Peptides against a protein of PDB entry 6D0Y. Designs and how they scored, part 159

Target 1, 225 residues: chain A of PDB entry 6D0Y
Amino acid sequence: ETEDHLESLICKVGEKSACSLESNLEGLAGVLEADLPNYKSKILRLLCTVARLLPEKLTIYTTLVGLLNARNYNFGGEFVEAMIRQLKESLKANNYNEAVYLVRFLSDLVNCHVIAAPSMVAMFENFVSVTQEEDVPQVRRDWYVYAFLSSLPWVGKELYEKKDAEMDRIFANTESYLKRRQKTHVPMLQVWTADKPHPQEEYLDCLWAQIQKLKKDRWQERHIL

## One batch from the design tools (peptide; made by RFdiffusion4, then SolubleMPNN)

Design b2_p24_5_s3 (from b2_p24_5, 10 letters changed)
Fold by OpenDDE base, seed 3:
Structure b2_p24_5_s3 (fold): chain B 225 residues (1-225), chain A 24 residues (1-24)
Amino acid sequence: as target 1 above (225 residues)
Amino acid sequence: MRYIPTEEASEEEKLLQERLAELA
């Protein structure tokens, strides 16, 4: 069955082969484009599924979607809409782990030229605006800030290149919130080194410091793993 | 909120190819 074949191709992309990854992705994009007239819905569902369930292949699938978007603009739009719906559903279901991953995935779609930079900026503006809401649990406000900051390694460079003024505003608002939020309810642990205890920062403060450093380094990430 | 895909296909195609090269 053709549908089963498509599933196999999509799921196996990025695995070791005699060809380069770029060649495989280009080839797969061509196959999928050719089959869109007959199997658009199935292909859309498959891509949404692997995007959600295979985080280890994030950049592979964002790139694939980018290629498809270039070939079929309308399909790219439909995919983005589907992913946004999934994000909303995850949030409604309090599945915050999936939600944050989806934000990261969407962020990388900006790099793949599927989502326009202004749209992503708007999303982050909405996230940070939650910090201004009254009578909302701080844990919720913290999560949206976390989702924003933790996604910047994937999209910060692009957003600052195109929307630096808007991003600076978001950063200012974030910094202001972090300074005024309550921190006393978070237990503080210590990491002991051989000679002295290392003070442990609160998780959002720590993340903020990391992102500030990344920004200072012009978004050149240094991997330690 | 509405999220808009990029519209400039020709330029975006070139940029996308560059990204593919980075992944390879």
Scores: peptide ipSAE 0.026, ipTM 0.568, DockQ to the pose 0.031; fails the geometry check
Fold by OpenDDE base, seed 5:
Structure b2_p24_5_s3 (fold): chain B 225 residues (1-225), chain A 24 residues (1-24)
Amino acid sequence: as target 1 above (225 residues)
Amino acid sequence: MRYIPTEEASEEEKLLQERLAELA
């Protein structure tokens, strides 16, 4: 395989095909594995790029990486390391939209057995621990809580199945923080009726409520129109 | 970051296949 061909294969996986997605992913994993001896660095860069830039294919690429990790454990490790570096760089650059997506990507990698559940729990513990930092802006604390909560739809089930006690502790700390944090007023986003304003719940409180409901529903998502 | 016990390798593969089936 040529480098250009590899790029095409990686970028186009999951698109319309005569074969099933499962077959395509397995096939691609095989191709990539075979080419790792010659193109490891290129493949690594490509996977990191698509993982970062194609959020619509999140579960496709996490699954692909999972398959590759099963075939080549060392490569899987290098990929995770690269993604962690990218996350750190995004945070340093104040690119919080990319950062939160990367956290979600890493979260779903737990489901693909690329990242161990305890490791993800540790990451979330670190995130929530930011709420205890002194002399930092609340926006920083809020973001890490947001990153944690907003990632749970992807990994909450797995983490509670394996680390329920630790997760409960994280939830307790999160709830405690949410109760004591300053609420942000966003009047411009309020919905008004003819005679009565409709109260809008603060975004982080709203997310918390959604996650609590998701947890109560055993992490089974229900689509709402 | 990536500690996965070796004793879970077989189960890991099984679960990964189930993941693939969910995506199909």
Scores: peptide ipSAE 0.021, ipTM 0.547, DockQ to the pose 0.028
Fold by OpenDDE base, seed 4:
Structure b2_p24_5_s3 (fold): chain B 225 residues (1-225), chain A 24 residues (1-24)
Amino acid sequence: as target 1 above (225 residues)
Amino acid sequence: MRYIPTEEASEEEKLLQERLAELA
């Protein structure tokens, strides 16, 4: 296959077809695996690109990478490495929106057996450890906590099932930080119930509360009331 | 919707993943 054809296949996966999404993904994984000897670098770049630029297809591409990783775990490792490099580049460029999305993408890769649970725990430990560093702006500390917490909907269940003790430690450290950090009061959209509105909270405190509720609900997502 | 592969990571892969995670 030509590079253009590969690009087309990768970009269009998940679109409506006569076959199931699962079948299409498995088929594409097979095609890509077969073409790795000739187009490894191109395929790697393409996957990184679509992973980064098509957030609406996050689960599609994490699944695809998972399938590829199952076929070639070395390639999966290279992909993760590339994504981590991209994460670092995003952070250096102060592109925090892209960065947090990449963390979320990596988080979902745990579910796809691309990233091992202990590895993701280690990553989150690294994130939360930033809160313990001196001479680091709080905005950066807050971001790492945000990146951690906001990614848990994608991976919290898996991590607590496999590394509950370590996760509890991370949570304890996070809670400790949240208690001692300087609070900011940024308005946020409120969720209303049938009879009363939810109170306005600081964004990280709010997120923390939401994640704690999610944890309490055994990581089964539902509309947060 | 997410389709979760069934294959587990090898020990070598886990080690690699851990090393990569340390870079984050």
Scores: peptide ipSAE 0.019, ipTM 0.563, DockQ to the pose 0.024
Fold by OpenDDE base, seed 1:
Structure b2_p24_5_s3 (fold): chain B 225 residues (1-225), chain A 24 residues (1-24)
Amino acid sequence: as target 1 above (225 residues)
Amino acid sequence: MRYIPTEEASEEEKLLQERLAELA
């Protein structure tokens, strides 16, 4: 396969075709594996690019990487390393929207057996530990809590099945922080009815409540968060 | 760091196939 052809195949996967998505992904994984000896760097770069720039295809590409990792474990490791580097670069550049998406992408890679559950737990422990940092803006603390909580719909079930004690500790630390942090109220976001403001829950408290309910429901998602 | 035991390779593949079925 030529480099241009590989790019086309990777970018177009998931589009409507005569074959099932499953068949297309399995076929593409086979093509990519066969071409790794000649185009490893190009394939790695392409996968990182689409993983970062096409959030609407998150589960498609995590599954593709999972299939490829099953065929070539070493390449799977290189991909994870590249994604971690990208996450660090996003944080360094203050691109928090990209960063949170990358955390979610990495979270879903646990379900695809590309990232080990203990490794993801360690990452979340690092995130929540930011809440203990002194002399830093609350916005920084809030973001890492947000990144953690907003990723749990993708990986919470798996992590609690394998690391329930560690996850409980992270939850306890998160709850403690949420209780002591300053809550922000934005009147502009409130809905007014009959000259009375509609009460709104703070965004992190709201997310926390959603995750607590999800956890209580044994991570069976019934609502879009 | 990541760790996938060789003994779980077959189960891993099965789980990936199940996930693919969910996407299709």
Scores: peptide ipSAE 0.022, ipTM 0.547, DockQ to the pose 0.030

Design b2_p24_5_s4 (from b2_p24_5, 11 letters changed)
Fold by OpenDDE base, seed 1:
Structure b2_p24_5_s4 (fold): chain B 225 residues (1-225), chain A 24 residues (1-24)
Amino acid sequence: as target 1 above (225 residues)
Amino acid sequence: MAYVPTENADEEEKLLQERLAKLA
């Protein structure tokens, strides 16, 4: 396969086809594996690009990487390292939208058996530890908590199955922070009815409540967060 | 960061295929 053809195949996977998605992903994984000796760097860059720029295909590309990792363990590792570098760069550039998406992508890679559960737990421990740092703006602390909580729909089940004690500790620290943080009440976030105005719950408190319910429901998602 | 070993590649691929079936 030529570089241009590989780019086309990677970008178009998951689109309408005469074949099943399973068949297409398995086929693409085989093609990419075969071309790694000649185009490893290009394939790595392409996968990082689509993983970053096509959030609507998150589960497609995490699955593809999982298939590739099963075929070539070293390549899977190189991909994860590249994604971690990208995450660090996004954080340094204050690109928080990209950063949170990358965290979710990495979270789903745990389900694809690319990233070990303990490593993801360690990452979340690092995130929540920011809440304990001095001289850090609350908006930054809030973001790390948000990044952690908003990623749990993708990986919470797996992490609690393997690291329940560590996860409970992270949850306790998160709860403690949420209780002591300053909450903002914006009038425009009030729901007005004919009888009485009702203020909307603060976004992190709302997310926390949703995750607590998800945890109680054994991580069986009943609605889209 | 630690990676999941691929000691049983066939089993891992099977699990991924099951995941794919849910996504389809």
Scores: peptide ipSAE 0.055, ipTM 0.685, DockQ to the pose 0.032
Fold by OpenDDE base, seed 2:
Order: structure tokens, then sequence, then C-alpha cells
Structure b2_p24_5_s4 (fold): chain B 225 residues (1-225), chain A 24 residues (1-24)
């Protein structure tokens, strides 16, 4: 495969095809594996790019990486390392929108058996620990909590199955922080029944409630977060 | 960060296949 062809294949996976998504992903994984000797760097860069720029295909590409990791463990590791580097760069650059998506991507990689559950737990512990930092803007603290909570739809089930005690601790710390933090009004979707709109819940409190519900529902998403 | 080793590649592949089936 040529570099351009590889780019096309990677970018177009998951689009309408005569074949099933499963077949396409397996096929692509095979193609990429075969081309790693010649195009490893290019493939790595391409995967990092689509992982970053195509959030609508998150599960597609995490699955693809999972397949590749199963075929080539070293490559899977290199990919994760690249993504972690990108996350760090995003955080350093205060690109929090990209950063949170990268966290979600990494979270789903746990489900794909690319990243170990304990490692993800450790990451979330580190995130929530920011809430305990002194002389840090609340916006920073809030973001790390947001990054944690907003990633749980992708990995909460797996983490609680394997590290329930640790997750409970993280939840307790999160809850404690949410109770003591300054509340800020954030516009949210609301129903207008009359000229009197109902009060809006603070966005992190709302997210917390949604995640609590998700947890109660055994991490089966029954409504849009 | 620790990665999941491929000690049991067949089992991992099975899990991934199950995931793929859900996505299909």
Amino acid sequence: as target 1 above (225 residues)
Amino acid sequence: MAYVPTENADEEEKLLQERLAKLA
C-alpha cells in the first residue's frame, strides 16, 4: 500500500460499505499490520491524527488500535505513548477540548485491552488529585473533574469491575470537591413550559448526577449525557 | 502507563471480536 492509500483507508473506515464494519476493521488491521515494516511511522501518525480529529469515529479507531495491538504489541504501545504525549502537549497548551477527547479515547482503549485498567485508574486518580492542589484556579480543578466524569461512559463499567474500591475512592473525592467548590451558572438545555424557565443546575453537578445514574444503571447508557 | 500485554492473544482477539460485533 502507498502512503496515500493508507491514509484513505484509515480515514474512510466506518463509512458506508458493502462489507460489515467488523470485516472492514479486520481487513484494515491486516493491511496496516502488513505495512508496518515499511510505513510504521506514517501509520502511527495517521492513527494519531484521526484519533484526534475525528471524534465521531472514536470507537472505530479505538477498536482498530485494539486489533493492531493484538497483532503487534509494540506498535500498540508506541501509539499509546504518542497519544499520551499529545495529551500532555494539549494540557500544556491549555487546549482542554482536545485534551478531554484524548482522555476519552484513552479510556475506550481500556475496553479494547490496549491500556490496562489500573493505569487508567491511576490517571483518573491523578486528575482528581488536582482538586486538592493549592493556589490553582478552580477552572483547572473543574476541568480535571470534568475530564474524569465525562470519560466514565467509555470506561466506568470496566474500571468498576476491576478496581471498584479505587473507583469508589475517586468518586468520594470527586463528590467532596463538588460540594465545596464555587457554583457557577452554566447554560444548559432546559424545557420552556411558560415564561418562567426552571432553574438550571450547575454543569458539573448535573454531570455528576448523570454519572451517578449511569453507575446505578450498571453503566448501560439509557439516555444521552 | 502500563499496557495490556498480549500474553493471551487469542482471548484478546475474542474480546475484540465481541466488541466489533457490537459496533457492526
Scores: peptide ipSAE 0.149, ipTM 0.788, DockQ to the pose 0.031
Fold by OpenDDE base, seed 5:
Structure b2_p24_5_s4 (fold): chain B 225 residues (1-225), chain A 24 residues (1-24)
Amino acid sequence: as target 1 above (225 residues)
Amino acid sequence: MAYVPTENADEEEKLLQERLAKLA
């Protein structure tokens, strides 16, 4: 395989094909594994790039990484380390949109048996602990809460199955923060449905309500969040 | 951060196949 060919294979996976997505991903994982001795750095960079720039293919690439991790544990670990470095860099650069997406990506890697559930719980504990820090702008505290809550659709089920007590503690801390924080009040376009009018609500409070409902439903999504 | 070691690659691949089946 050439570098250009590998790039094409990685970037186009999940697109229209005569074969199933499962077979395509298995095939690609095999190709990448075989080429690691010669192109490890290139493959690592490519996977990090698509994991960062193609959010619409999040589950495809997390699955691919899961397959690769099963074939080569060392490479899987190296990939996660690279993603963590990227997360730190995005936070330092105040690129919060990229950062939150990376958190979601890492969250889904738990489902792919790449990242251990306790490690993800620890990350979320660290995020929510920011709400307890003094001399930190509320906007920053709010972002960490947002990053945590907005990632739960991907990993909440797994984390509660493995670490329910720890997750409940994180939820309690989150709820406490949401009650004491200053809420922003901006004009909003109220959405009216014949069956249910939607009043104006602060965005984190709204997200919290959605996640609480998801939790109540045992993390089975029944609607678009 | 701790990673998940793969003790049974076949089983892990099976789980991932099941995952793919759900999203496909």
Scores: peptide ipSAE 0.161, ipTM 0.799, DockQ to the pose 0.032
Fold by OpenDDE base, seed 3:
Structure b2_p24_5_s4 (fold): chain B 225 residues (1-225), chain A 24 residues (1-24)
Amino acid sequence: as target 1 above (225 residues)
Amino acid sequence: MAYVPTENADEEEKLLQERLAKLA
């Protein structure tokens, strides 16, 4: 395989094929594993790229990485390290949209047995701990809460099954922050219906309510695509 | 961040196969 060919294979996985997605992913994992001795760095870069640029294929690529990790645990570790570095770079660049997708990607890697649940819990603890810092702008504090909450659909079930006490603490801290954060300068939007106006909740409050419901439903939702 | 170490490769592969089945 050439580097260019590997790029094509990685970028096109999950597209319409005569074969099942399962067979395609297994096949690709085998190809990539075989080429690691010669193209490890390139494969690593490509996987990081598609992880951040193709959010619509999140579960496809997390599964692929899971398969690769099972075949080569050292490579899996290197990939996670690269993704963490990328997350840090995105945060430093104030690229919050990319950063949140990376957090979601990492979250789903827990389900793929690439990242240990305790490590993900530690990450979320670090995120929510930002809310307790005094000299941090609220917009930044809000983002970390958003990143945490918006990732729970992908990993909440797994984390509560393994680290329920720690997760409860994170939730308590999150709830406390949401109650005390400033909202006075946020315009209140209303949805006008034929019957009566319906006020739109602030986005974090709304997300919090959704996550609380998801938690109450034991993290059962429509399958993640 | 810590990745999953090589403890039970066969079990991990099985779990991944199950995930693949759900994904497809």
Scores: peptide ipSAE 0.071, ipTM 0.728, DockQ to the pose 0.031

Design b2_p24_6_s1 (from b2_p24_6, 12 letters changed)
Fold by OpenDDE base, seed 2:
Structure b2_p24_6_s1 (fold): chain B 225 residues (1-225), chain A 24 residues (1-24)
Amino acid sequence: as target 1 above (225 residues)
Amino acid sequence: SLNTLPEFLKKLEEQWAKYRAFFA
C-alpha cells in the first residue's frame, strides 16, 4: 500500500459497502497491520487526523484502533500517546472544540479496550481538579468540567461499572464546583429526554442535569446526540 | 448532537480570547 492509498482507505471507511461495517473494519485493520512496518508514522498521523476532523465517525475509528491494538499490542499505546500530544497541542492553540472531540475519542477507546478504565478516571480526575486551581479564569475551570461531562455519554457506563467510587467522588466535586461558580445566561443544551420539562438554565447546569438523568437511566441514551 | 459546537463553548472561547488578549 502507498501512503496515499492508506489515506483513502482510512478516510472512506464506513461508507456505503456491500459488506458489513465490521467486516470492512477487520479488513482495513489487516491492511494497516501489514503496513505498520513501513508506514506506522503515517498511519498514526492519519488516524489522529480523522479523529480530529471527523468526529461524526468517532465510533468507527475507535473501533478500528481497537482492532489494530488487538493485532499489534503496542499500536494502541502509541496512538494514545499521539492523541494526548495532539490534545495538548489543541489546548495550547485554544482549539477547544477539537480538544473536546479528542477527549470524547479517548473516552470511547475505553470501550474498545485500548485505554484502561483507571487511566480514563485519572484523566477526568485531573480535569476536575482544575476547578480547584486559584488565580485562573473561570472559563478554564468551566471548560474542563465541560470536557468531562460531555464525554460521559461515551464512557460513563464503563467507568461506573469499573470505578464507581472514584466516579462518585468526581461527580461530587463537580457538583460542588457548579454550585459555587459564577453563572452566566447561555442557551441550554438540547434535551436528551422529553419526559420532564427543562427550564432554561446556565449551560453547564443544563449539561449536568442531563448527565444526571443519563446516569439515572443507566447510561441508556434515548436520543441520538 | 454532541458533536455540534454548543453556544456555551463558543462563549468560552470568546472569554478565553479576551483573557489572553489582556495578559498577552
Scores: peptide ipSAE 0.066, ipTM 0.663, DockQ to the pose 0.120; fails the geometry check
Fold by OpenDDE base, seed 3:
Structure b2_p24_6_s1 (fold): chain B 225 residues (1-225), chain A 24 residues (1-24)
Amino acid sequence: as target 1 above (225 residues)
Amino acid sequence: SLNTLPEFLKKLEEQWAKYRAFFA
């Protein structure tokens, strides 16, 4: 395969096909595995790029990486390292939405057996520990809490199954922070819905409430029709 | 409450953008 062809294959996976998505992903994983000796760096970069730029295909690409990792364990590690570097770069560039997408991607990689649950727990511990930093803007503290909470829909179940005590500690710290943080700009930061009337909430308080409900529901989403 | 988690998270991301802009 050529670099251009690899780009096409990776970018177009999940599109309409006569075969199942699972079959296509397994096939692509095989192709990529075969090309790793010659194009490992390019493949790494491509996968990082689509992970960042195509959030609508998150589960497709996490699954692909999972399949590839099963074939080549070393590649999985290198990919995660690249993703973490990209996350740091996104944060430095103040691209907070991209950063959140990357955290969600990493979170779902736990489900795909690419990242170990303890490693993800450690990451979230680091995120929530920012709430204890002194002499920093609240926006910094808020973002890391947001990044943590907003990623739990993808990985909360797995983490609680394997690291319930550690997760409870993180939750306790999060709750403590949310109770003491400043909320002077609530009107601007209110989360609202137009479909059904309900009291408007501050964005982190709203997220916290939703995550607590999700946890109570054993991490199964309840859709409102 | 919102219909789905993705929709909810999208709203939060929008609010975060406003938050960051306010403190910039």
Scores: peptide ipSAE 0.020, ipTM 0.539, DockQ to the pose 0.325
Fold by OpenDDE base, seed 5:
Structure b2_p24_6_s1 (fold): chain B 225 residues (1-225), chain A 24 residues (1-24)
Amino acid sequence: as target 1 above (225 residues)
Amino acid sequence: SLNTLPEFLKKLEEQWAKYRAFFA
């Protein structure tokens, strides 16, 4: 019964209210904190669920997790562990949209002080290292590069501010892989508007170009589609 | 919001499914 109530509160946060979103998040964080002793597993599961099923509320829930982590310093770690486990399950189930959402969610948790920048860098290093695996389908290599690049809009600024040298190495490795991989013709991804329209090109190359431009613009998005 | 390219993801899913079939 209380579990159902928690589910409702978590799922509906950010909807119309007489109070500000900030106030509502703070209030919800307090409620969840109080219930952690009895319902930690349920709360963890619920937050993982909304993270993967409600990507439109990504920043709301990352903020909520950040608030909870600030109140309970162990919660963030447990949540991240649960998210990583869920990511693995999503990949096993070939739910790649869900998997990407989870990686983006984790990325934004860096901004919410739940995940340290070095840890995220290490994760991305692990992702890009897949490009060096032998006797695996290229799609595996491509996905991890895609997961890395497509998450940078959320965390690239923070990572370059704190770990620029490491990020440069990851970028170099990524670029090297993109140059040597087999290209396939797919529609380009238009996530950001640019001064000039992107030419039609291979998807990962297009994404790479967009990220390079974002980096050049110091991670300031001009327009999000 | 940031979106994904459905066609690209579809190809990834298809190829990954084949991979899983061989190595699962």
Scores: peptide ipSAE 0.033, ipTM 0.604, DockQ to the pose 0.092; fails the geometry check
Fold by OpenDDE base, seed 1:
Structure b2_p24_6_s1 (fold): chain B 225 residues (1-225), chain A 24 residues (1-24)
Amino acid sequence: as target 1 above (225 residues)
Amino acid sequence: SLNTLPEFLKKLEEQWAKYRAFFA
């Protein structure tokens, strides 16, 4: 395969085809596996790119990575490392949308058996630990909490099933931070449920409330956050 | 709901621009 052809294959996966999505993903995984010796770096970059630029196809690409990881034991680790590097680059560039997409992608990789649940818990522990840093701007603390909370719709169920005690600790720390942080309310921000209206909240407070509701609902999403 | 997410992110971006070294 040529580099251009690989790009085309990766970008177009999930589009209409005579074959099932699963079949196409399996086929693509085979092609990519065969080309890893010659194009590993390119493939890693391409997958990172689609992860951050095509969030609507998140599950397609996490599945693809999962398939590749199953075929090549080391690929998953290399990919995750590449994703972490990309995350750092996105943060340096103030591309917070890309950054959160990457964290969500990593979160969903737990479901695809690329990242172990304990590893993801550890990552989130590290994120929330930033709230305890001294002499740093609140924006740093806020972003890591946001990254954590905004990723839970994709992985919260799995993490609570396997690491409920650790997750509860993270939640407690998050709640404590949210109560003590400085807040700036955003107009038009409200949380609505079928039975209980909520007052206007700051975004992180709003997100926290929604995540708590999601947790209460056993991580079955009833509405888009 | 993500209705206020853009505003939140904008705030983060603005604040972060002042303290970029903390994430370097």
Scores: peptide ipSAE 0.269, ipTM 0.807, DockQ to the pose 0.093; fails the geometry check

